# Peptides against a protein of PDB entry 6RO1: the designs that were tried, part 73

Target 1, 216 residues: chain A of PDB entry 6RO1
Amino acid sequence: LGKEIEEYIHKPKYCLPFLQPGRLVKVKNEGDDFGWGVVVNFSKKSNVKPNSGELDPLYVVEVLLRCSKESLKNSATEAAKPAKPDEKGEMQVVPVLVHLLSAISSVRLYIPKDLRPVDNRQSVLKSIQEVQKRFPDGIPLLDPIDDMGIQDQGLKKVIQKVEAFEHRMYSHPLHNDPNLETVYTLCEKKAQIAIDIKSAKRELKKARTVLQMDEL

## One batch from the design tools (peptide; made by RFdiffusion4, then SolubleMPNN)

Design b2_p17_3_s1 (from b2_p17_3, 7 letters changed)
Fold by OpenDDE base, seed 5:
Structure b2_p17_3_s1 (fold): chain B 216 residues (1-216), chain A 17 residues (1-17)
Amino acid sequence: as target 1 above (216 residues)
Amino acid sequence: MLDELDRFLKFLEFLKE
C-alpha cells in the first residue's frame, strides 16, 4: 500500500510543482537507500523511446544526498552510494530520476546559493538532522490529496485502505507494549534469516542442476 | 507513520506463519 502511494506521488504531473529548492525528499534506488536529502534543482530532459520514436520526457532532480566517500573516489565509473549508518559520509549533489523519490516532505530548508564548498553542503546535513530531531516520529510528508491536490480515485482507495490498516495497528494490543521495538527487531531478524535460508536453498538447487548437467 | 505501518504489516505476516 505504501508503495502504491509512492507510485502516485513520484509521477511528474503530481510531484513537479513541489520540487522547489530546499524541499526535503527521500531517495531510494533499488537496494540503495539514501534517506532524506534536499532538492537543489530539477530539469526536463528530452528522451526518445527507441522503439516508437515518441518523445518521452525524463525528469531529473538534483538532490543533495549523504554519500559514501568510498563511492565518490570512483565517481567517474561508479554511481554514488549511500553513506553507511556508522559513516559520516559527504553531502553531494546527485542527479536522480523523479521516479526514485520515495517520499516528499512538507518541510523546506534554506539552502546556500553556492553548494561547491564542502562546508556549505555539510551545513545542509546539519539542517536535516535538526529537522529529524524536531520530528522524532518522522519527518512530515506532503498529503497527496490535501497538499498535492491529487484527485485520482485509485489513490483515494489506497489511502482508505492505509487508514484502515493504521487503525488496526493502533488498536492492536501490542502497539502500546513497551517491548514492541524488541519484538519488531526479533521479527525483522527472523524474516532476514528466512530470506537467507531461501537464498541458500536456491543456490543449492542451482548447484545440483549444474552437477546433473555435467553428468549428462 | 508509513515506515511503522510497513513494520507492523511485516510483523502480522510473521505472526501468520
Scores: peptide ipSAE 0.031, ipTM 0.581, DockQ to the pose 0.611
Fold by OpenDDE base, seed 4:
Structure b2_p17_3_s1 (fold): chain B 216 residues (1-216), chain A 17 residues (1-17)
Amino acid sequence: as target 1 above (216 residues)
Amino acid sequence: MLDELDRFLKFLEFLKE
């Protein structure tokens, strides 16, 4: 359900009006979660679809993101990677496709005019951390309906489903159980073990298939 | 909030198995 909401929000027709300089945005690319960054600018790139010749505009947002120092050394050949949790990282301006925005905040920060100096980029990280401290329950999001003005009936139905599930969650007898976190942790561990077993079985099947091919 | 809901839903799925 959260992913379904994201699929609406990251559409250029909805999010572009909110991609002003200083806007807090969350960036996620597959397995790479960069967390919260700050919009520097956005651009529309003309792209031609290779098969149809139709103009498919690509929207690229430059986002100041916390990147690993290792990924920056290889920046000529490799995409930037997020900083590890225990890593300080370095703030870099990264070109991001608009569909990789997982969240958009109501918060806008002041950004330095010149982001070439490392100190200016790192000052923005301090500002993000200050916002996170002010909002312990999470950085406030733009409301897709009230703030972003999305009138799509599909989105409204998704939101209604989320609200119904949330009501069920808060009404559940275990929701206020002091052991709930322990139960969740055990459930997550069991789920991970099930994934690992499934992975190991797939690897075993692949290995057997290779051995059978070498015996033929 | 959505992350908490995801944890809760996964927990409910776990209880059904």
Scores: peptide ipSAE 0.097, ipTM 0.731, DockQ to the pose 0.575
Fold by OpenDDE base, seed 2:
Structure b2_p17_3_s1 (fold): chain B 216 residues (1-216), chain A 17 residues (1-17)
Amino acid sequence: as target 1 above (216 residues)
Amino acid sequence: MLDELDRFLKFLEFLKE
């Protein structure tokens, strides 16, 4: 459900009006979770679809993100990587494809006009951290219907499902249980073990297939 | 909220098994 909402929100036709300088956004690229960053600017790039020759405009947003120092050394050839949890990292302006925005906040920060100095970039990290402290339950998101004005019926149905599940969650007897976190952790561990078993079974099947091919 | 909801949904799936 959250991914389904994301699929609407990250569409340029919906999110572009909200990508003003200072807007908080989350960036995720496959396995790389940058967390919260700040929009610096965006640009429209011309792209040609390989199969149709049609001009499909790509939208690139420059986002100030906390990056690992290791990735900065190779920044000319390698994509920026998120800072490790234990790493201070460095705030860098990273060009991000708009579809890699996993969330858009209602919050806008003031950003320095000149982001070339490291101190100015790091000051924005302090501002993000201050916002995170003010919102312990998470940085507030733009409402896709009320704030973003998305009229898509598919999205409305997804939102209604989310609201119904949230209501069920908050009404559940275990929701206020002090052991809920322990229960979730145990559930997550069991689910992971089930995934690992399925993976191991797949690898065993592949290995048997290879052995059968070597015996042939 | 969405992360919490995901955890809750996974928990409900687990209870059905």
Scores: peptide ipSAE 0.106, ipTM 0.735, DockQ to the pose 0.611
Fold by OpenDDE base, seed 3:
Structure b2_p17_3_s1 (fold): chain B 216 residues (1-216), chain A 17 residues (1-17)
Amino acid sequence: as target 1 above (216 residues)
Amino acid sequence: MLDELDRFLKFLEFLKE
């Protein structure tokens, strides 16, 4: 359900009006979670689809993100990588495709006018960390309906489902159980083991199929 | 909230199995 909401929010037609300089945004690219960054600017790129001749506008947002120092050394040839949890990292302005924005905050920060100095970029990290301290339950998100004005009926149905599930969650007898976290952890472990067993069975089946093909 | 909901939903799925 959260992913379904994300699929609406990251659409350029909905999010572009909210990509002002200083807006907090979350960036995720496949397995690379950069976490929260700050919008610096956005640009429209015109891409010609090779087969349609139609100019599909690609939108690129420059986002100040915490990057690993290792990825910065090769930044001319390699995509920026997120800083490891234990790494300080370095704040860099990274061009991000708008569809890679996983969340948009209601919070806007003041950013330095000149982000060329490392100290100015790192000051923004301190500002993000200060916001995170003020919001221990998470940085507040833009409401997709009330703040972003999304009128899509599909999104409204998803939100209604979320609200219904949240109501069920809060009304559930185990929600107030002091062992709930333990129960969740055990459930997650069991689910992971089930996935691993299913994966191992698939690999075994593949291996057997290959062996049978080599015997023919 | 959404992360908690995801955990709860996974838990409900687990209880049904």
Scores: peptide ipSAE 0.112, ipTM 0.745, DockQ to the pose 0.592

Design b2_p17_3_s2 (from b2_p17_3, 8 letters changed)
Fold by OpenDDE base, seed 1:
Structure b2_p17_3_s2 (fold): chain B 216 residues (1-216), chain A 17 residues (1-17)
Amino acid sequence: as target 1 above (216 residues)
Amino acid sequence: MLDELDRFLKFEEFLKE
């Protein structure tokens, strides 16, 4: 359900009006979670699809993101990598395709006019951390319907399902159980064991198939 | 909130098995 909401939010037709300088956005690229960054600017690039000649506009947003120092040293050619949890990292302006935005906040920050000095970029990280401290339950998101004005009926149905599930979650007898976290942890461990068993059974089947082929 | 909901949904699915 969350992923379905993300699929609407990151569409240029919906998110572009909200990509003003200072807007907090969350960036994910496959396995790389950069977390929260700040929009610096966005640009429209003309792209021509090689096979159809159709104009497919690419939207690139420059986002100030916390990057690993290691990725910055090696990359004449490599994309910036997110800072490790225990790493301080360095704030860098990274060009990001708009579809890689996983969330958009209602919060806008003041950003320095000159982001060339490291201290100016790192000051924005401090501002993000201050916002995170003010919102312990998470940085507030733009409402896709009320704030972003998305009228898509598919999205409305997804939101209604989310609200119904949230209501059921909060009404559940175990919701206030002090052991709920322990129960969740045990369920997650059991689910992981089931995945591992399934993987081991697949590897055993492959190994047996290889042995049968060597006997022919 | 969404992470908690995902955790709850996985738990509810687990209880049905």
Scores: peptide ipSAE 0.176, ipTM 0.792, DockQ to the pose 0.519
Fold by OpenDDE base, seed 4:
Structure b2_p17_3_s2 (fold): chain B 216 residues (1-216), chain A 17 residues (1-17)
Amino acid sequence: as target 1 above (216 residues)
Amino acid sequence: MLDELDRFLKFEEFLKE
């Protein structure tokens, strides 16, 4: 359901009006979660669809993101990678396709005019961390309906489903149980073990298939 | 909130098994 909401908000027709300099945005590219960054600017790139010749405009937002130091060394050939949790990382301006925005905050930060100096970029990280401290329950999001003005009935139905599930969650007898976190952690561990067993079985099957092919 | 809901839904699925 959260992913379904993301599929609406990252559409250029909805999010572009909110991509002003200083806007907090969350960036995720496949397995790479950059977390919260700050919009520097956005641009429209002309793209021609290879099969139809139709102009399909690509929207690129430059986002100041916390990147790994390793990704900076290979910046000529490799995409930027997020900083590891225990890594300090370095703030870099990264061109991001607009559909890779997983969240948009109601919060806008002041950003330095010149982001070429490392100190200016790192000052923005300090500002993000200060916002995170002020909002322990998470950085405030733009409301897709009330703030972003999305009138899509599909989105409204998704939100109604989320609200119904949330009501069910809060009404559950275990919701206020002091051991709930322990129970969740145990369930997550059990689920991970089940995934690992399934993975090991797949690798065993592959290995047996290779051995059978070598014996033929 | 959505992350908590995801954890809850996975937990409910686990309780049904």
Scores: peptide ipSAE 0.172, ipTM 0.790, DockQ to the pose 0.571
Fold by OpenDDE base, seed 2:
Structure b2_p17_3_s2 (fold): chain B 216 residues (1-216), chain A 17 residues (1-17)
Amino acid sequence: as target 1 above (216 residues)
Amino acid sequence: MLDELDRFLKFEEFLKE
């Protein structure tokens, strides 16, 4: 359901009006979770679809993100990588395709006019951390319907499902259980073990198939 | 909230098994 919402909000048609300088956005690229960053600027680039020759505009947003120092050394040829949890990292302005925005916050920060100095970029990280401290349950999101004005009926149905699940969650007898976090952690571990077993069984089947082919 | 909801949904699935 969250991913289904993301598929709507990251569409340029809906999100572009909200990509003002200082807007908090969450960036995720495949396995690389950058977490929360700050919009610096956005640009429209002309792209030609390889199969249709149609001009499909690509939207690139420059986002100030916490990056690994290791990725900065190779920044001429490699995409920026997120800082490791234990790494200090460095705030860098990274060009991000708009569809890689996983969340858009209602919060806007003041950003320095000159982001060339490292200290100015790192000051924005401090501001993000202060916002995170104010919102222990998570940085507030733009409402896709009320704030973003998305009228899509598919999205409305997804939101209604989310609200119904949230109501069930909050109404669940275990929701206020002090051991809930422990129970969730155990369930997550069990689910992961089940995935790992399925994966191992698939690899075993492949290995047996290869052995059978070598015996033929 | 969405992360918590995902955890809850996975937990409900686990309780049904």
Scores: peptide ipSAE 0.173, ipTM 0.787, DockQ to the pose 0.607
Fold by OpenDDE base, seed 3:
Structure b2_p17_3_s2 (fold): chain B 216 residues (1-216), chain A 17 residues (1-17)
Amino acid sequence: as target 1 above (216 residues)
Amino acid sequence: MLDELDRFLKFEEFLKE
């Protein structure tokens, strides 16, 4: 359900009006989660090749993101990578395709006018961290309906399902159980073990199939 | 909220098995 909401909010037709400088946005590219960054600038890359009438214009937003220092050494040729959890990283302005925005915050930060100095970029990281401290339950999101004005009936149905699930969650007898986190962790571990067993069984089956093919 | 909901949904699925 959260992913379905993301599929709406990252559409240029909905999110572009909210991509002002200083807007907090979350960036995710496949397996690379950059977390929260700050919009620096918005640019339209119209790769409208005139003859392919179906290519939606690609939109690029420059986002100040926490990147690994290793990726910065190769930044001329390689895509920036997110900083490891234990890595300090470095804040870099990264061109991001708008559809890679997984979340948009209601929060806007003041950004330095000049982001060329490392210290100015790192000051923005401190500001993000300060916002995160103020919002322990997570950085507040733009409401896709009330704030972003998305009128899509598909989204409304998704939101209604989320609300129904939230109501069910809060009404659950174990919701206020002090051991709920322990129970969730045990459930997650059991689910992971079940996945691992299923994976191992698939590998064994593949290995047996290969052995049978080598014996034929 | 959404992360908590995802955890709850997984837990609820687990309780049904």
Scores: peptide ipSAE 0.179, ipTM 0.794, DockQ to the pose 0.593

Design b2_p17_3_s3 (from b2_p17_3, 9 letters changed)
Fold by OpenDDE base, seed 2:
Structure b2_p17_3_s3 (fold): chain B 216 residues (1-216), chain A 17 residues (1-17)
Amino acid sequence: as target 1 above (216 residues)
Amino acid sequence: MLDVLDRFLKFEEFLKE
């Protein structure tokens, strides 16, 4: 459901009006979760679809993201990588394809006009951290319907499902249980073990198949 | 919020097993 919502909100036709300088956005690229960053600007790039020759404009947003210092050394050839949890990292302006925006916040920050100095970029990280402290349950998101004005019936159905699940969650007898976090952690661990067992069984089956082929 | 919901859904699924 969350991914289905993301598929709507990251569409240029919906999100572009909200990509103003200072907008908080969450960036995720496959395995790389940059977390929350700040929009600096966006640009339209000409792209040609390989199969149709039709002009398919790509939208690139420059986002100030916390990057690993290790990734900056190779910045000429390698994509920026997110900072490790244990490192400070460095705030860098990273060009991001708009479809890699996993979330858009209702919050806009003031950003320095000159982001060339490291101190100015790091000041924005402090501002993000201050917002995160103010919103312990998470940075507030733009409402796809009420804020973004998305009228798509598919999205409305997804939102209705989310609301129904939220209602069930809040109505659940364990929702206010002080041990709920512990219970969730145990359930997550059990689920992970079940996945690992399934994976190990698959690898065992593959290995047996290879051995059988070597015996033939 | 969505992350919390995902955790709940997984938990609810677990309770059904």
Scores: peptide ipSAE 0.104, ipTM 0.739, DockQ to the pose 0.520
Fold by OpenDDE base, seed 1:
Structure b2_p17_3_s3 (fold): chain B 216 residues (1-216), chain A 17 residues (1-17)
Amino acid sequence: as target 1 above (216 residues)
Amino acid sequence: MLDVLDRFLKFEEFLKE
């Protein structure tokens, strides 16, 4: 459900009006979660599809993101990498394809006019951290319907389903159970063990198949 | 909120197994 909502909000036709300087956005590229960053600007690049000659415009947003120091050294050849959890990292302006935006906040920050000084970039990280402290349950998101004005019936159905599940969750007898976190942790551990057993069984089957082929 | 909901949904699926 969250991924289905993401598939709507990251579409240029919906998100571009909200990509103003200072907008908080969450960036994720495959396995690389940068977390929350700040929009600096966006640009439209003309792209021509090689096979159809059709104009497929690419939208690139420059986002101030917390990057690893290692990625800064290799910046000539490697894409920026997110800072490790225990790493301070460094705030860098990174060009991001708009479809890599996993969330858009209702919050806009003031950004320094000159982002060339490291101290100016790091001041924005402090501002993000202050917002996170003010919202312990998470940074507020733009509402796809009420704030972003998305009229898509598919999205409306997804949101209605989310609301129905939320209502069920809050109405569940275990919702206020002091052991709920323990139960969730045990369920997650059991699910992980089941995945590991299934993986080990697959590897055992592959190994046996290879041994049988070497005996032929 | 969505992360909490995902955790709840996985828990409901687990209770059905």
Scores: peptide ipSAE 0.113, ipTM 0.748, DockQ to the pose 0.513
Fold by OpenDDE base, seed 4:
Structure b2_p17_3_s3 (fold): chain B 216 residues (1-216), chain A 17 residues (1-17)
Amino acid sequence: as target 1 above (216 residues)
Amino acid sequence: MLDVLDRFLKFEEFLKE
């Protein structure tokens, strides 16, 4: 359901009006979660679809993101990677396709006019951290309906489903159990072990298949 | 909020197994 909401909000027709300089946005590319960054600018690139010759406009947003220093050394050949949780990282301006925006905040920050100096970029990280401290329950999101003005009936149905699930969650007898967090953590660990077992079984099957091919 | 809901839904799935 959260992913279904993301599929609406990251559409250029909805999000572009909110991609002003200083807007907080969350960036996720497949397995790479950059977390919260700050919009620097956006641009429309003309792209021609290779098969139809139709103009397919590509929207690129430059986002100041916390990147791994290791990935920056290889920036000539490799895409920037997010900083590890324990890593300080470095703030870099990264060109991001608009569909990789997983969230858009109601918060806008002041950003330095010149982001070439490292200190100016790192000052923005401090500002993001100060916002996170002010909002311990999470950085405020733009409401897709009330703030972004999305009138799509599909989105409204998704939101109604979310609200119904939330009501069910809050009505659950264990919702107020003081041990609920411990129980969740144990369930998550058990689920992870099940994934790991399934992965190990797949690797064992692959290894056996390779050995059988070497014996032929 | 959505992350909390995801945890709850996974927990309910776990309880059904």
Scores: peptide ipSAE 0.111, ipTM 0.745, DockQ to the pose 0.483
Fold by OpenDDE base, seed 3:
Structure b2_p17_3_s3 (fold): chain B 216 residues (1-216), chain A 17 residues (1-17)
Amino acid sequence: as target 1 above (216 residues)
Amino acid sequence: MLDVLDRFLKFEEFLKE
């Protein structure tokens, strides 16, 4: 359900009006989670699809993101990588395709006018960290209906399902159980073990199939 | 919130087994 909401939010037709300088956004590219960054600007890149003659506008947002220092050395040839949790990293302005925005915050920060100095970029990281401290349960998101004005009936149905699940969660007899976190952790571990067993069985089957093919 | 819901849904699925 969360992923389904993200699929609506990251659509240019919905999110572009909210990509003002200083807007907090979350960036995720495949396995690379950059976490929260700050919009610097956005641009429209017109790509002509060679075969259709249709201008499919790609939207690129420049986002100030915490990047690993290793990825910055090779920034001319390699895509920026997120800083490791224990790494200080360095704030860099990264061009991000708009569809890679996984979340958009209601929060806007004041950003330095000149982001060329490292100290100015790092000051924005401090500001993000201060916002995170103010919101321990997570940085507040734009409401896709009330704030973003998305009228899509598919999204409304997804939100209604989320609300129904939330109601079920809060109404559940175990919701107020003091051991709920322990129970969740045990369930997560059991689920992971089940996945691992299923994976191991698949690999064993593949290995046996290869051996049988070598015997023919 | 959504992460909490995901945990709950997985737990509810677990309780049905």
Scores: peptide ipSAE 0.121, ipTM 0.757, DockQ to the pose 0.489

Design b2_p17_3_s4 (from b2_p17_3, 10 letters changed)
Fold by OpenDDE base, seed 1:
Structure b2_p17_3_s4 (fold): chain B 216 residues (1-216), chain A 17 residues (1-17)
Amino acid sequence: as target 1 above (216 residues)
Amino acid sequence: MLDKLDRFLKFEEFLKA
C-alpha cells in the first residue's frame, strides 16, 4: 500500500507543482535511504528515447541531502551515499531524479541563498531536526488527494484501503496495550528466526545435492 | 503512520498463520 501511494506521488505529472525551494522531500535510491532533504531547485532535461526517437523529458531535482563524508572524497563520478546512522555526515546538494522521491512533506523550510558555505548547508540540517522534534510521529506528508489534487481512481482505492486498515488498527483491543511493543518485537524476532530456518534448510539441501553429484 | 500500519499488518498476518 505505501509503495503504491509512492508510485503516484513521485510522478512528475503530480509532484512538480510541489517541488518549490524549501520543500521537505524524502529521497531513496535502491538500498540508499537519504531520509529527509530539502528541495533547492528542479530542472527539466530533454531526453530522447534511444529506440523511438520520442522526447521523454527527464526531471531532475536538486536536493540538499545528508551525505557520507567518505562519498564526498571519492571522485566526482561516484554517486553520493547517505550518511551512516552514527555519522554526522555533511549536507550536500545532490541532483536527484524525481522518481526517486519517496515522500513529499507539507512543510517548507527557509533555505539560505548561498549554499556554498558548509555552515549554511548544516543550518538546514538543524532546521530539519527541529521539524522532526516537533513531529515525533513523523514529518507531515502532503495529502495526495486533498493537497496534490490527484483524481486517479486507483489511488483513491488505495487510500480507502489504507483508511480501513488504520481504522482496524486503532480499533484493535491490543492497540492501547502497554505490552504491544514487546509483543511486536517478539513476533518480529520469531518471524526472522522462521526465515533463517528456511534459508538454512535450503542451503543444507543445496549442499547435499552437490555432495550427491560429486559421488556420481 | 504507514510504518506503524505495515507493522500492524505483518503482526495480523502472523496471528493468522
Scores: peptide ipSAE 0.211, ipTM 0.809, DockQ to the pose 0.519
Fold by OpenDDE base, seed 3:
Structure b2_p17_3_s4 (fold): chain B 216 residues (1-216), chain A 17 residues (1-17)
Amino acid sequence: as target 1 above (216 residues)
Amino acid sequence: MLDKLDRFLKFEEFLKA
């Protein structure tokens, strides 16, 4: 469900009107989660699809992201990488394809006019951290329907399912159990062990199959 | 909210199993 909502939100036709300078956005590229960054600018890049002759516009948003200092040294050859949890990192302006935006906040920040100085970029990180402190349950998101005006019936059905699940969650007898977090953690651990057992069994089966093929 | 919902749904699935 969350991923299905993201698939609507990151579409240029929906998100572009909200990509103003200072907008908080969440950036994820495959395994690289940059977390929350701030929009600096966006641009339209014309991409010619080699086989269709159709010019599909690619949209690139420049986002201030917390990057690993290691990746910055190789920035000429390597894509920026997110800072490790324990790393301070450095705020950098990173060109991001619009479809890599996993979330868009209702919050907009004031950004320095000149982002060339490191101190100006790092001041934006402080501002993000202050917003995060104000919203311990998470930075507020734009509502896809009410704020973004998305009229897609598929999205409306997804939102209705989310609301129905939320209602079921809040009505659940264990929802107010003081041990709920402990119970969740135990369930998550048990589920992980079950996955690991299933993985180990698959690997054992593969290994046995290879041995049987070597005996033939 | 969605992360909390995901945890709940996984838990509910666990209770039904």
Scores: peptide ipSAE 0.205, ipTM 0.807, DockQ to the pose 0.501
Fold by OpenDDE base, seed 4:
Structure b2_p17_3_s4 (fold): chain B 216 residues (1-216), chain A 17 residues (1-17)
Amino acid sequence: as target 1 above (216 residues)
Amino acid sequence: MLDKLDRFLKFEEFLKA
């Protein structure tokens, strides 16, 4: 459901009007979650599809993101990587394809006009952290219908399903249990152990298959 | 909100298993 909403929001036809300088956006590329960054600018690049000759416009947004210092050393050959949770990292302007935006905030920040100095980039990280402190339940998102004006009936159906699940969540007898977080944590740990057991059994089966091949 | 919902749904699936 959340991913289905994301599939609408990251479409250029919907999100481009909201990609103003200072807009908070969340960036995710496959396994790399950069978290919250700030839009610096966006550009339309003309691309020609190699197989059809059709003009397929690529939209690139420059986003100020918290990057690993290791990835910055290799920036000539490697894509920027997100900072580890315990890493300070460094704020860098990263060109991001618009479809990699996982969320768009209602919040806009003032950004320095010159982002070349490290101190100016790091000041934006402080501003993001201040916003996160003000919103302990999470940075507020643009409403895809009310704020972004998305009229797609498929999205409306997804939202209605989310609302129905939320109603079910709030109506659950354990929802107001003071130990709910502890119960969730224990259930998550048990689920992880079950995954680990399944993984270990698969590796044991692979190892046995290799040994059987070496005996042939 | 969606993260809380995902956590809840996984918990319900766990209770049914």
Scores: peptide ipSAE 0.203, ipTM 0.804, DockQ to the pose 0.497
Fold by OpenDDE base, seed 2:
Structure b2_p17_3_s4 (fold): chain B 216 residues (1-216), chain A 17 residues (1-17)
Amino acid sequence: as target 1 above (216 residues)
Amino acid sequence: MLDKLDRFLKFEEFLKA
């Protein structure tokens, strides 16, 4: 469900009007979760699809992201990497393909006009952290229907399913249980153990198959 | 919100098993 919503939101047709300077956006590239960053600007690049020769415009958004200092040393050849959870990191302006935006916030920040000084970039991190403190349940998102004006029936069906699940969640007797987090953590651990048992059984089966092939 | 919902759904599935 969340991924299905993301597939609509990150489409240039829908998100471009909301990519103004100072907009909070979440960036994720495969295994690299940068978390929340701030839009600096966006640009349209002409691209040609290799198979059709059709003009497929690439949209690149420059996003101020918290990056690992290790990745900055190789910045000429390697993509920026997110800062480790324990690392302070450094705020850098990173060119991001628009389809890598996993979320768009309703919140816009004022950004310094000059982002060349490190202190100006790091001031934006402080502003993001202040917003996160104000929203302990998460930074508010743009509503895909009400705020972004997406009229797609597929999205509407996904949203309706989300709302139905949310209603069920809030109506659950354990929703207000002070031990709910502990219960969730225990269930998650048990679920992980079940996955690990299944994986270990698969590896054992593979190993036995290899041994049987070596005995033939 | 969606992360909380994902946790809830996984929990609900776990309670049914």
Scores: peptide ipSAE 0.203, ipTM 0.802, DockQ to the pose 0.526

